# Peptides against a protein of PDB entry 6IDX, part 8

Target 1, 380 residues: chain A of PDB entry 6IDX
Amino acid sequence: KELAKLSADVTFATEFINMDGIIVLTRLVESGTKLLSHYSEMLAFTLTAFLELMDHGIVSWDMVSITFIKQIAGYVSQPMVDVSILQRSLAILESMVLNSQSLYQKIAEEITVGQLISHLQVSNQEIQTYAIALINALFLKAPEDKRQDMANAFAQKHLRSIILNHVIRGNRPIKTEMAHQLYVLQVLTFNLLEERMMTKMDPNDQAQRDIIFELRRIAFDAESDPSNAPGSGTEKRKAMYTKDYKMLGFTNHINPAMDFTQTPPGMLALDNMLYLAKVHQDTYIRIVLENSSREDKHECPFGRSAIELTKMLCEILQVGELPNEGRNDYHPMFFTHDRAFEELFGICIQLLNKTWKEMRATAEDFNKVMQVVREQITRA

## One batch from the design tools (peptide; aimed at target 1 E94)

Design b1_p9_6_s4 (made by RFdiffusion4, then SolubleMPNN; from b1_p9_6 with I5L)
Fold by OpenDDE base, seed 4:
Structure b1_p9_6_s4 (fold): chain B 380 residues (1-380), chain A 9 residues (1-9)
Amino acid sequence: as target 1 above (380 residues)
Amino acid sequence: SLAPLSLAF
């Protein structure tokens, strides 16, 4: 108990570490000796002292044994652990993950996000915060393949649902620390869009061109079977498609694929457009047809608008940026839907189309409309 | 908050 208090002092910590005191603490944890009547209290103070000593940065986290890691992971994975031990164990695991890729690998073998989700179902917001912090650490330090798997897994859907129901919709105010961890999780989740945001369309890739053709089909020929897409369209058909791509509001209405060669937002804009067209088909068709029938030069160019809106949303959501320690602005809506970014796009494209009409905008007003829409999106 | 999101809920 006194050791745990004194370990916060750098002078004491330095001397205690020089005496191999930290090795003694690790061995106490490694022993797992439940024989003492005050074991839980002793262990809680041992873990506190260990954290405080390690936080001075004098000793490398790589000094810890696999047995120590297994014991700490065991305190997190077992259902009947004292709250004080659980909290410190989560914090130790977080620090290990953040400070050592070797420790990350070992920890990622011993614990799963699914096990950590159980600690979100409690009324203790501090435990919830440390559990999310550890999830965030694991997500941040995961290799790209495993990070994508973590995001796509049922665990992540369940995580969002549990956070929504037990944290965000809880009867308790969200503390700053929790708000920060929710922000971090949100940023890390949106950073998975970076690959698509930075992916250029290949104008020669037929599969990517077929997506643009599908956008045209859904807008203008929704009753046509995609199987009847004739390969080499006659010049007349190519000219018809050029007209349709103009009505869709592509900048390059001759070759719309060229509009997706700029990164950002690259292919992510096409993904959003396709999502809107498939999931919100009536909304998509309405937006396109309302603008395709206009002869007054007040047509809202859907294709151009969708690209620039996708870019704007990436900028607003800081896609590709690391989480900032000073930020705590999380958005509850991103925990309500699996494809929250695409749903946000679908809301914002309707807002853009409305704003364009209200402003009686022309193509020359495009940047002004986008600025007004940005202000509308970012208003508190 | 993203204002459109406050409009959607």
Scores: peptide ipSAE 0.020, ipTM 0.681, DockQ to the pose 0.026
OpenDDE base, seeds 1, 2, 3, 5: peptide ipSAE 0.013, 0.019, 0.019, 0.013; ipTM 0.667, 0.678, 0.673, 0.670; seeds 1, 5 fail the geometry check

Design b1_p9_7 (made by RFdiffusion4)
Pose (drawn by RFdiffusion4):
Structure b1_p9_7 (pose): chain A 370 residues (1-223, 234-380), chain P 9 residues (1-9)
Amino acid sequence: KELAKLSADVTFATEFINMDGIIVLTRLVESGTKLLSHYSEMLAFTLTAFLELMDHGIVSWDMVSITFIKQIAGYVSQPMVDVSILQRSLAILESMVLNSQSLYQKIAEEITVGQLISHLQVSNQEIQTYAIALINALFLKAPEDKRQDMANAFAQKHLRSIILNHVIRGNRPIKTEMAHQLYVLQVLTFNLLEERMMTKMDPNDQAQRDIIFELRRIAFDAETEKRKAMYTKDYKMLGFTNHINPAMDFTQTPPGMLALDNMLYLAKVHQDTYIRIVLENSSREDKHECPFGRSAIELTKMLCEILQVGELPNEGRNDYHPMFFTHDRAFEELFGICIQLLNKTWKEMRATAEDFNKVMQVVREQITRA
Amino acid sequence: SYTHLRARL
């Protein structure tokens, strides 16, 4: 108890650390008997002292043994133990992950998505905060080529709805540190879109060109002389600036292939809305048609700007958009809503092709005021 | 480094 109190003082901590005092603590956790059952209070003070001593930055986090790591991960992976032990265990794992790529790799193997998510279902906001913090730390430290798989795994176990039901709509008001972790989670989540945003279409890749052909087919085949007239104009009546080679329009980065993903999502998941928008504007040879392809690409880019896809998380922000915690595909759903808004605003302005940038500005103002 | 983003309670 006394060690936990004194270890926050650097003057004391240095003296204790210079005698390998941290090893006394790690050895106790690694091999001490009945720690959770008979000595939980002692164990809580031990973990408090350990974290306080390590927070002085005198020694590397890489000093910790695999045995110590496994024991701490064990306290998190078990059907919940004492709250004080769990809080400190989650905190120690977060610090290990943030401070070492090697420790991240070992910890990622010792704890499951389901075990982490289950700790969000406790009524204690600090346990919830550290759980989300550990999840954020794993995302921050995951290799670029593994982060997407991790996101899918957490999504399949309902991370989003558990956060919505147990944190955002929970009884206890969200305090500043929890709000910060939700902000970080949202930033990391939006940043999963960044690679596709910056990926150019290869116009010479037939498989990619066939995606655009499929998009056009879904809409034009819902319309016979009128259908023929649409196809004779290649992709003009689908609204692409490059009428003959729309794949070239997707070389603009941002939004790149993310725009294509959004269009395909709208066509497949919301086929009626996609068909309505395209057919209202595919036989319009007055200058008043709303160009779908051009509008979708620019809207995708605008949403990426509004939502700050690609921005790094920082210490100063605690903001988040709660509606993104209500749908597994909220970004794509937002695209669909905003493309309908864009078409409504276009008609309200009796807009022509020359008004394209003005309409996009009004849509930007509508979205950002909402 | 992301250590500044660490939760502290």

Design b1_p9_7_s1 (made by RFdiffusion4, then SolubleMPNN; from b1_p9_7 with H4S R8K)
Fold by OpenDDE base, seed 2:
Parts: C-alpha cells; structure tokens; sequence
Structure b1_p9_7_s1 (fold): chain B 380 residues (1-380), chain A 9 residues (1-9)
C-alpha cells in the first residue's frame, strides 16, 4: 500500500527501479501464489505500484515476461476476479498494447474482443472505460487486415449494441474519461472508410461502370430487371445515357466515372449513392426525379452534390486523422445503426436538397449551399 | 443526432 502510493513520485520510482524493485513486483505477479490470506489486496497494490512505476517511462514495457502477460490476461478472462484487480489488469494490458508491438501480438493471441465485451455488461463505469480503452488500443495497433476483420466480425455489431444499451443508455452520467474512449472508438471506426475515400474509380473497370448504370436504372427504369440491361448501345442509346447522366447531376455526364477519380472522396461517394439507391430507393428516386423535371436552372445536381457531401462528411468526421487526447465529443447516433455513415449521408443529402430549394440556388450558388449545409450538420 | 438532423428536414 505504501509502495503503491510512493511509486507515483518520480524520485522514489527512479531509486526503486535502480534497485530492481520492478523485477520483484513482476515476479510476485508471475508466481500466482494464492497462499497469502490477503492475496487479492496485496495483488491489487502490486499492480498499482507496477502501473505507477511504468508510467514514469523509465523502463521499457518490453521487459515483461510472457508469464506476466498470461497472468494479467488471465485476470481479464476469469469471471470471478476482484474488481480492483480487473481494473488494473485492463489498464496494464492497454499500456502494453500502446507501447509495444511485440506485446500487442502476444496480448491479441491471449484475449478476444468477446471477453472484453463481457466487461461492458456491468454497472461499473470504470471497468467499462478500461475495457473500451483496451479495445481501442487493440484496434489502433492492429495491422490493416486484422483491423478490417475486427470491423467485419459479429463482435462489432454486438459491441455497438452493448455500448449503446449498457454504456450510453446506462443509468449513470458519462464521465470525461468514458466520453474520450467513445470518441476514440468513433474515430477509429470511421478511419476504416479511408481506403474507400482514397480509392480512385478506374473509368475502364466495367463492374464499377455497371454500378453507375445501376444508379441510372433505379432512377429511371425502377421496374426493369438489371439482368435485361441491353449490351453495347447504338449511338442513339449513348446519347440517351448522356441525357440520363446529366439528369442525375454528374459533372461529367458523358463519362460519370471521371467524377469518382478525385480523391477524396473517390469510391466512397459511389458506395453512398448505391446504398441510398438500394436501401432508401423511394428517397433516391424522389430526389433524382424532382430535380430531373426542372428546366429553370434551379435543379440540384444529385451526382455532384453526393460527391461533395461525402467529402464534407469525411472532413467533419476527420476520416484518416488520429484521435486527439484532448477530445471527448462522441455522437451517440453512430451507435444506433450498423451502416451509420451511409445513414448519415442519406439524411444529409435530403437536407442538402431541401436547402438548395429554400435558397433558390443555381449551379453558381453550389459552394454557398454546401457552406450552409455544413453549418446545419455541425450544429445538429 | 439523427433526430436533430431529421428535424431540419
């Protein structure tokens, strides 16, 4: 107990470390020796002293043994661990993951996100915070392949639902530390969009061109089967498609694929358009047809608007930026849906279309409309 | 929120 308190002092920590004191603490954890009548209390103080000593940055985290890691991981995976031991064990694992890629690899083999989700289903907000912090650390330090697997797993949908129901909608006010961890998780989740945001469309890729043609089909031939899309059109058919792509509001109505070569937002804008057209078909058709019937220069160009809105949403959400330690501004709405970004896009594109009409905008007012829409989104 | 955004529609 006194050691745990004194370990917060840098002078004491330096002297204690120079006497191999930290090695003694690690060996106490490694031994797992339950023979002492006050083992749990002693262990909780040992783990506190270990954390406080390591927080001075004097000793590398790589000094810890695989036996130590397995003992700490064991305290997180066991259902009947003292809350004080569990809290410190989660914090130790977080620090290990953040400070060493070698320790990350070992911890990622010993602990599953499913085990960490069980620690979110409790009333203790401190345990919930450290569990999310460790999930965030694992997500941040994961290789790109494993990060995508973490995102695609049943674990993500379940994690989102558990966070929404047991953390955000919990009976306790959210503390600053929890708000920060929810912000970090939100940033890391939206950073998965970066690849698609930076992917240029290939104008020669037929499969990608067929998606643009499907957007045309859904807007103008909604009852037609896509399998009946007739092959290479006559010159009259090419002229018809150019008109349809103009009505869709593409900048390049001859070759709409060229509008998706700009990164950001690249292919992510096409993904959002296709999601809107497939999941919210009535909303998509209404927006396109309302503007395609206007000959008064007050038509809202859907294709251009969808691209620039996708880019704006990426800027507002800071897609591709690392989490900032000083921020705690998370959005509970993103935990309500699996396709949260595409649903945000689907609401914001309707807001853009409404704002365009209210402003009586023309193509020259495009940037002014986008600025008003940005202010409306950021104040919501 | 989605509700706040929808209330602007």
Amino acid sequence: as target 1 above (380 residues)
Amino acid sequence: SYTSLRAKL
Scores: peptide ipSAE 0.160, ipTM 0.879, DockQ to the pose 0.023
OpenDDE base, seeds 1, 3, 4, 5: peptide ipSAE 0.124, 0.130, 0.128, 0.103; ipTM 0.869, 0.865, 0.869, 0.863

Design b1_p9_7_s2 (made by RFdiffusion4, then SolubleMPNN; from b1_p9_7 with S1D H4S)
Fold by OpenDDE base, seed 2:
Structure b1_p9_7_s2 (fold): chain B 380 residues (1-380), chain A 9 residues (1-9)
Amino acid sequence: as target 1 above (380 residues)
Amino acid sequence: DYTSLRARL
């Protein structure tokens, strides 16, 4: 107890470290010896002193043994651990993951996100905060392949639902530290869109062009069985498709694939359009047909608008930027849906289409409409 | 939020 208090002092910490004191603390954890009177209290103070000593940055985190890591991970994975030990163990693992890629690799083998989700179902907000902080650290330090696996995992949908129900909709006010960790998780979740945002469409890839053709089919041939693949397109059929791509509001009516070669937003815009067309088909068809049937030059170009809106949403959400330690602004709405970005796009494209009509806009007003829509979104 | 965005529709 006295050691844990004194370990916050840099002068004491320096002298204690020079006496190999930190090695003694690590060995106490490694031994796992539960036979001592007041073991839980002693261990809680040992872990406190260890954290306070390591926070001075005098000793590298890489000094810790695999046995130490396994003991700390064991305190997080076991269901019946003292709250004070659990809290400190989560904080130690977070610090290990953040400070060492070698420790990240070892910890990622010993702990699953599923085990950390269980610590979100408790009433203790400090434990919830450190559990999210460790999830965020693991997500941040994960290599790209493993980060995509974490994104695709049932764990993410479950994590979102648990955070929504047990943290955001909890009976307690959200503290600043928790608000920060929710912000970080939100940023890291949207950064998964970066790959698609930076992926250029290949205008020569027929499979990618067939996605654009599917957007046309859903808009204009909604009752047609997709099994009727358009056979050998006569020259008259090619001319029809060019007209359809104009009615869809693509900039390049001959080859709409060229509109997706600009990054950002690249293929992410096509993903949003296809999501809207498949999940919100009635909304998609309404927007497209309402503008495709106009002859007054007040048509809202859906394809161009969807691309520029996707880019704008990426800019507003700062997709590809690292979390800022000074920010605590999370949006509870993004925890309500697993496809939160695409749902945001689906609302914002309707807002854009409405704003375009209200402004009686033409193609020359496009940038002005986008500016008004940006202001509307950022004030929402 | 989604409610405020939807209320503008």
Scores: peptide ipSAE 0.093, ipTM 0.864, DockQ to the pose 0.022
OpenDDE base, seeds 1, 3, 4, 5: peptide ipSAE 0.071, 0.053, 0.074, 0.056; ipTM 0.857, 0.840, 0.855, 0.846

Design b1_p9_7_s3 (made by RFdiffusion4, then SolubleMPNN; from b1_p9_7, 3 letters changed)
Fold by OpenDDE base, seed 2:
Structure b1_p9_7_s3 (fold): chain B 380 residues (1-380), chain A 9 residues (1-9)
Amino acid sequence: as target 1 above (380 residues)
Amino acid sequence: DYTSLRAKL
């Protein structure tokens, strides 16, 4: 207890470290010796002193043994651990992950996100905060391939649901530290969109072009009796597609794939359009047909609008930017749905279409409409 | 939030 208190003092810490005192603390953890009547209290103070000493930055985190890591990971993975030990163990693992890529690799083998999710189902907000902080550290330090696997994991849906129900909708005020960790998690989750945002469409890839053709099919052929298959004339068919791509509001009516060569938002805009067309088909068809039937130059170009809206949403959400330590602005709405970005897009594209009609906009007013829509979104 | 955004529709 006295050691833990004194370890916060830099002068004491320096002298204690010079006496190999930190090595003694690590060996106490490594030994796992439960023989003392006050073992839990002694261990909690040992872990406190260890953290306080390491926070001075005098000793490298790489000094810790694999046995030490396994003991700390064991305290997080075991169902019956003292709350004081659990809290400090989560904080130690977070610091290890953040400060050393070598320690990250070892910790990622010993602990699963699923084990950390169990610590979110408790009433203790400090435990919940450190559990999210460690999840965030693991996400931040993961290689790109492993980040995508963590994103695709059943863990993300479950994590989102648990955070929503046990943290955000909990009976306790959200503290600043928890709000920051929720913000960080939100940023890291949206950064998973960066790859698609920076992926250029290949205009020569037929499989990617068939996706654009599916958007056309859903808009114009979904209600058509399959008996009216337009006749086999290749030239008439090409001319029909150019008209349909114009009605869809693409900038390049001949080859709409060219509109997705701009990064950002690249293929992410096409992903949003496909999500809208498949999940909200009635909304998609309505928006397209309302504008495709207009001959008054007040048609809202859906394809162009969807691309620029996707780009604008990426800018508003700061997709690809690292989380800032000074921020705590998380949005509870993004924890309500698995495809939160695509659902946001689906609402915002309707808002854009409404705003376009209300402004009686033409293609020349496009940037003005986008500015008004940006203000409407950022104030919501 | 989604409610505020939907209320603008």
Scores: peptide ipSAE 0.141, ipTM 0.881, DockQ to the pose 0.022
OpenDDE base, seeds 1, 3, 4, 5: peptide ipSAE 0.131, 0.107, 0.130, 0.115; ipTM 0.877, 0.873, 0.877, 0.874

Design b1_p9_7_s4 (made by RFdiffusion4, then SolubleMPNN; from b1_p9_7, 4 letters changed)
Fold by OpenDDE base, seed 2:
Structure b1_p9_7_s4 (fold): chain B 380 residues (1-380), chain A 9 residues (1-9)
Amino acid sequence: as target 1 above (380 residues)
Amino acid sequence: DYSSLRAKL
């Protein structure tokens, strides 16, 4: 207890470290000796002193043994552990993950996100905060391949649902530390869009072009009886498609794939358009057909609008930027849906289409409409 | 939030 208090002092810490004091503390954890009636209190103070000593940055985190890591991970994975030990063990694991890539690899083998999610179902907000902080550290330090796997995992949907129900909708005010960890999780989740945002469409890839053709099919052929397949004339087909791509509001009516070669937003814009067309088909068809039937130059160019809106949403959400330690501005709405970004896009594209009509905009007003829409989104 | 955005529609 005295050691834990004194360990916060840099002068004491320096002398204690010079006396191999940290090595003694690590060996106490490694030994796992349950022999004392006060074991839990002694261990809690040992872990406190260890953290306070390591926070001075005098000793490398790489000094810790695999046995030490396994003991700390064991305190987090066991269903019956003292709350004070659990809290400190989560904080130690977070610090190890953040400070050492070699420790990250070892910790990622010993603990699962599923085990950490169980610590979110408790009423203790401090435990919830440290559990999210450790999840965030694991996401941040994961290699790109493993980050995508973590994103696709049942763990993400479950994590989102548990955070929404047990943290955000909890009976307690959210503290600044928890708000920061929710912000970090939100940023790291949207950074998974960066790959698609920076992926250029290949205009020569037929499979990618078939997605654009599917957007055309959903807009114009969804109600057409398959019996009226327009006749086999290849030239009439090319001329028809150029007209349809104009009605879809692509900038390049001959080859709409060229509109997706700009990064950002690259292929992410096409993903959003396809999501809208498949999940919100009636909304998509309505937006396209309302503008495709206009001959008054007040048509909203859906394809161009969808691309620029996707780019704008990426800018607003700071996609590809690292989380800032001074920020705590998380949005509870993004925890309500699995495809939160695509659902946001689907609402915002309707808002854009409405705003375009209200402004009686033409293609020359495009940037003004986008500015008004940006202000409407950022104030919502 | 989504409700505030939807209320603008």
Scores: peptide ipSAE 0.138, ipTM 0.885, DockQ to the pose 0.022
OpenDDE base, seeds 1, 3, 4, 5: peptide ipSAE 0.080, 0.053, 0.080, 0.052; ipTM 0.869, 0.853, 0.869, 0.850

Design b1_p9_8 (made by RFdiffusion4)
Pose (drawn by RFdiffusion4):
Structure b1_p9_8 (pose): chain A 370 residues (1-223, 234-380), chain P 9 residues (1-9)
Amino acid sequence: KELAKLSADVTFATEFINMDGIIVLTRLVESGTKLLSHYSEMLAFTLTAFLELMDHGIVSWDMVSITFIKQIAGYVSQPMVDVSILQRSLAILESMVLNSQSLYQKIAEEITVGQLISHLQVSNQEIQTYAIALINALFLKAPEDKRQDMANAFAQKHLRSIILNHVIRGNRPIKTEMAHQLYVLQVLTFNLLEERMMTKMDPNDQAQRDIIFELRRIAFDAETEKRKAMYTKDYKMLGFTNHINPAMDFTQTPPGMLALDNMLYLAKVHQDTYIRIVLENSSREDKHECPFGRSAIELTKMLCEILQVGELPNEGRNDYHPMFFTHDRAFEELFGICIQLLNKTWKEMRATAEDFNKVMQVVREQITRA
Amino acid sequence: ASLKPTRLP
């Protein structure tokens, strides 16, 4: 108990650390008997002292043994133990992950997505905060080529709805540190879109060109003389600036292939809305048609700007958009809503092609005021 | 990207 008190003082901590005092603590956790059952209070003070001593930055986090790591991960992976032990255990794992790529790799193997998510279902906000913090730390430290798989795994176990039901709509008001972790989670989540935003279409890749053909087919085949007239104009009546080679329009980065993903999502998941928008504007040879392809690409770019896809998380922000915690595909759903808004605003302005940038500005103002 | 570890009383 006394060690937990004094270890926050750097003057004391240095003395204790210079006698390998941290090893006394790690050895106790590695091999001490009946720690959770008979000595849980002692164990809580031990973990408090350990974390306080390590917070002085005198020694590397890489000093910790695989045995110590496994024991701490064990306290988190178990059907919940004492709250004080769990809080400190989650905190120790977060610090290990943030401070070492090697420790991240070992910890990622010792804890499951389900075990971490289950700790969000406790009524204690600090346990919830550290659980989300550990999840954020794993995302921050995951290799670029593994982060998407991790997101899918957490999504399949319902991380989003559990946060919505147990944190955002929970009884206890969200305090500042939890709000910060939600902000970080949202920033990391939006940043999963960044690679596709910056990926150019290969116009010479037939498979990619066939995606655009399929987009056009879904809409034009819902319309016979009128259908023929649409196809004779290649992709003009789908609204692409490059009428004959729309794949070139997707070389603009941002939004790149993310725009294509959004269009395909709208066409497949919301086929009626996609068909309505395209057919209201595919036989319009007055200058008043709303160009779908051009509008979708620019809207995708605009949403990326508004939502700050690609921005790094920082220490100063605690903001988040709660509606993104209400749908597994909230970004794509937002695209669909905003493309309908864009078409409504276009018609309200009796807009022509020359008004394109003005309409996009009004849409930007509408979204950002909402 | 990097952040400080969470600390709560």

Design b1_p9_8_s1 (made by RFdiffusion4, then SolubleMPNN; from b1_p9_8, 3 letters changed)
Fold by OpenDDE base, seed 3:
Structure b1_p9_8_s1 (fold): chain B 380 residues (1-380), chain A 9 residues (1-9)
Amino acid sequence: as target 1 above (380 residues)
Amino acid sequence: GSLKPLKLP
C-alpha cells in the first residue's frame, strides 16, 4: 500500500527501479501464489505500484515476461476477479498494447474482444472505460488483417448494443474518460470506411455502372423488374438515360461514373446512395422526384449533393485520421444502428434538401448550402 | 480503504 502510493513519485520510482524493485513486483504477479492472507488486496496494491512505476517511462514495457502477461490476462479473462484487480489488469494491458507491438501480439493471443465485452455489462463505469480503452488499444495496434477481424467484431450488433444499453443509456452521467473512449471507438469504427472513401469508381466496370442504373431504376421505374437487363439501348434510350442522370443531379449526365472517380469520397458516396435507395426507398424517390420536376432553377442536384455530403461527413467524422487526445465528442446514434454512417447520410441528405429549399438555392449557391448544412450537422 | 480510481492515461 505504501509502495503503491510512493510509486507515483518519480524520485522514489527511480530509486526503486534501480534496486530491481519492479522485477520483484513482476515476480510476485508471475508466481500466482494465493498463499498470503489478504492476497487480493496485496495484489491490487502490487498492480497499482507496477503501473505507477511504469508510467514514469523509465523502464520499457518489453521487460515483462510472457508469464506476467498471462497472469494479467488471466485476471481479465477469468470470472469472479476482484474489481480492483480487474481495473488495474485492464489498465496494464492497455498500456502494454499501446507501448509495445511485441506485447500487443502476445496479448491479442491471450484475450478476445468477447471477453472484454463481458466487462461492459457491469455497473462500474471505470471497468467499462478500461475495457473500451483496451478494445481501442487493440484496434489501434492491430495489423490490417486483424483490424478487419476486430471491425467485424465491432460490426457485431452485440458490442454496440452492450455499449448502448450499459454505458450510454446507463442511469449515470458519462464521465469525460468514458466519453473520450467512446469518441476513440467511433473514430476507429469510421476509419473502416477509408478504403471505400479512397476507392475510385472504374467507369469501365459494368457492375459499378449497373449500380448507377439501379439508382435510376428505383427513382423512375420503381415497379419495373430488375431482370430487364440494360439491353442494347438504341441511341434514343441513351439520350433518355442522359436526361434521367441529369434529373438525378449527377454532374456528368453522360457518364455518371465519372462523378465517383474523385477520392474522397469515391465509392463510399455510391454506397450511401444505394443504401438510401434500397433501405429508405420512399425517402430517396421523394428527394429525387421533388427536384427532378422543378423548372425554376432551384433544383437540388441529388447526385452532386450526395457526393459532397459524403465527403463532408467523412471530414466531420475524421475518416482516416487518428483519434485526438482530449476529444470526447461522440454521437450516440452510431451505437444505435449497424449501418450508422449510411443512416446519418440519410438524415443529412434530407436536411440538405430542406436547407436548399429554405435558402431558395440555385446551383451557384451549392457551396453556401453545404457550408450551412455543415454548421447544422456540427451543432446537432 | 477505497483504492483511488486509476486515472486513465
Scores: peptide ipSAE 0.053, ipTM 0.545, DockQ to the pose 0.108
OpenDDE base, seeds 1, 2, 4, 5: peptide ipSAE 0.042, 0.038, 0.031, 0.049; ipTM 0.585, 0.576, 0.612, 0.537

Design b1_p9_8_s2 (made by RFdiffusion4, then SolubleMPNN; from b1_p9_8, 3 letters changed)
Fold by OpenDDE base, seed 4:
Formats: sequence, structure tokens, C-alpha cells
Structure b1_p9_8_s2 (fold): chain B 380 residues (1-380), chain A 9 residues (1-9)
Amino acid sequence: as target 1 above (380 residues)
Amino acid sequence: GSLKPVKLP
């Protein structure tokens, strides 16, 4: 008890560390000796003292043994652990993951995100916060291959559903620390879009061109079987497609692929457009056809609008940026859907189309419409 | 015409 309190003092910590005191604490954890009448209380104070000592940055986290890691991981993976031990164990694991890539590798072998999800189903917001913090740490430190797997695991309806139901929709106000961890999780999740955001379309890639053609097909030829797209359309067909790409609101209506060569938003804009066209087909067709039938120069250019909206959403959501320690702005809607970014795009493109109509905008007003839409999105 | 910012409903 006294040691745990004194360990917060840097002078005491320095002296205690110089006496190999931290090694003694690690050995107490490693021993796992449940035979003591006050084991849980002793362990909770030992873990507190260990954290406070390590937080001074005097000792490298790499000093810990694999046995220590396994014991701490064991306290997190076992269902009947004292809340005080669990909280400190989560914090220790978080610190280990954040401070050492070698410890991350060992911890990632001992603990699954699924085990951490169980700690979100509790009524204790502190435990929930530390569990999300550890999830975020693991996600941040994961190599790119494992990061996608973790993202897919986070994309598992289960984590989002649990966060939504047990954290966000809980009967308790969300504390600043939890709001920050939800923000971090959101940012890290959206950073997975960075690759697509920075991917330029290759105008010579037939598969990518076929996606643009599919957008045209869905808008104008909804009953036509895709199998009959003859590759080399006659000049008349090329001229028809050029007209259709103009009606779709591409800037380069001769070669719409050129509109996706700018990064950001690159291919991510095309992904959003394709998602809208496939998942919300009626909405997509309506937006396109409402603007394609206008002769009054008040047509909203869907293709251009979709690209610039995707870019704007990436800017608003800070795609490709590291989480800021001072931010706690999380959006509950991102926990309600598997493809929350694409669904947000689908909502925002409808808002843009509505705003364009209400403003009676022309192509010259494009930037003004986008500014109004930005203000609308950021105030919602 | 003055593009008045449309108030979101």
C-alpha cells in the first residue's frame, strides 16, 4: 500500500529502482503464489507500484519476462479476476504494447480482441475504457497485415454492437477518457481508408474502367445484362458513353478515369460511388436521373460532387492522421453500421444534392455548395 | 442570387 503510493514520487522511484526494487515486484507477479490470505490486495498494490515506477521512464519495458507477460495476460483472459487487478493488468498491457514492439508481439500471441470485448460488457466504465485503450494500442502497433485482420475483427458487428449497446447507449454519461478512446478507435478505423484514398486510378486498367462503366450501366441501363458490354464500342457508342459520363457529372466526360487520378481521394471516391450504386441503387439512380434531365444549368454534377465529398469526408474524419491526445469527438453512427463511411457518404451525397437544389446552384457555385455542406456535416 | 446558407431542418 505504502509502496504503491510512494512509487508515484520520482525521487523514491529512482532510489527504489536503483535497489532493484522493480525486479522484486516483477518476481512477485511471476510467482503467481495464490496462497497468501491477502493475495488479491497485495497483487493490486504490486501492479500499481509497478505501473507508477515504469511511468517514470527510468526502466525499459523490455526488462519484463515472458512469465510476467503471461501472468498479466492471464489476469485479463480469466473471467473471475478482481476488478482492481483487471484494471491494472489492462493498463500494464497497454503500456507494454505502446512502448515495445517486442512486447506487442508477445502480448498479441497471448490475448485476442475477443477476450478484450468481454470486458466491454461490464457496467464499469473504467474497465471498458482500459479495454478499448488496449484494443487501440494493439491496433496502432499491429503490422499492416495484422492491422487489416484486427480491422476486420473490429468491423465484426460484435465489437461495434457491444460498444454501442454497453458504452454509448449506457445509462451513464461517457467520461472524457472513454470519449477519447472512442475517438482514437474511430480515427484508427478510418485510417484503413488511407490506402484507397491515396491510390490513383490507372486509366489503362480495364477492371477499374469497368467499375465506371458499371456506374453508367446502373444509372441508365438498369435492365441490361453486363455480359454484353462489347469492349471496343463503335464511335457512336463512344459518343453515347461520353454523353452518359457527362450526365453522371464527371469533369472528364471523355475519360472519367482521369477524375480519379488525383489523390486524395483517389479510388476511395470510386468505391463510395460503387457502394451507393449497388447498395442504395434507387437513391443513386434518382440522384443521377434528376440531374441528367435538367436543361436549366442547375444540374448537380454527381461524379465531381462524389469525388469532392469523399475528399471532404476524409478531411473531416482526419483519414491518414494520427489520433490527437486532446480530441474526444466520436460519432455514434460509426458504431451502428459495418460500412459506416460509405453510409455516411450516401447520407452526405443526398444532403449535397438537396442543398444544391435549394441553393439553385450552377457549376460556378460548386465550391459554395461544398462549403455549405461542410458546415452542415460538421454541425450535425 | 445570394446563396443563403440553407438552415438544416
Scores: peptide ipSAE 0.012, ipTM 0.538, DockQ to the pose 0.016
OpenDDE base, seeds 1, 2, 3, 5: peptide ipSAE 0.011, 0.011, 0.009, 0.008; ipTM 0.546, 0.515, 0.457, 0.472; seed 3 fails the geometry check

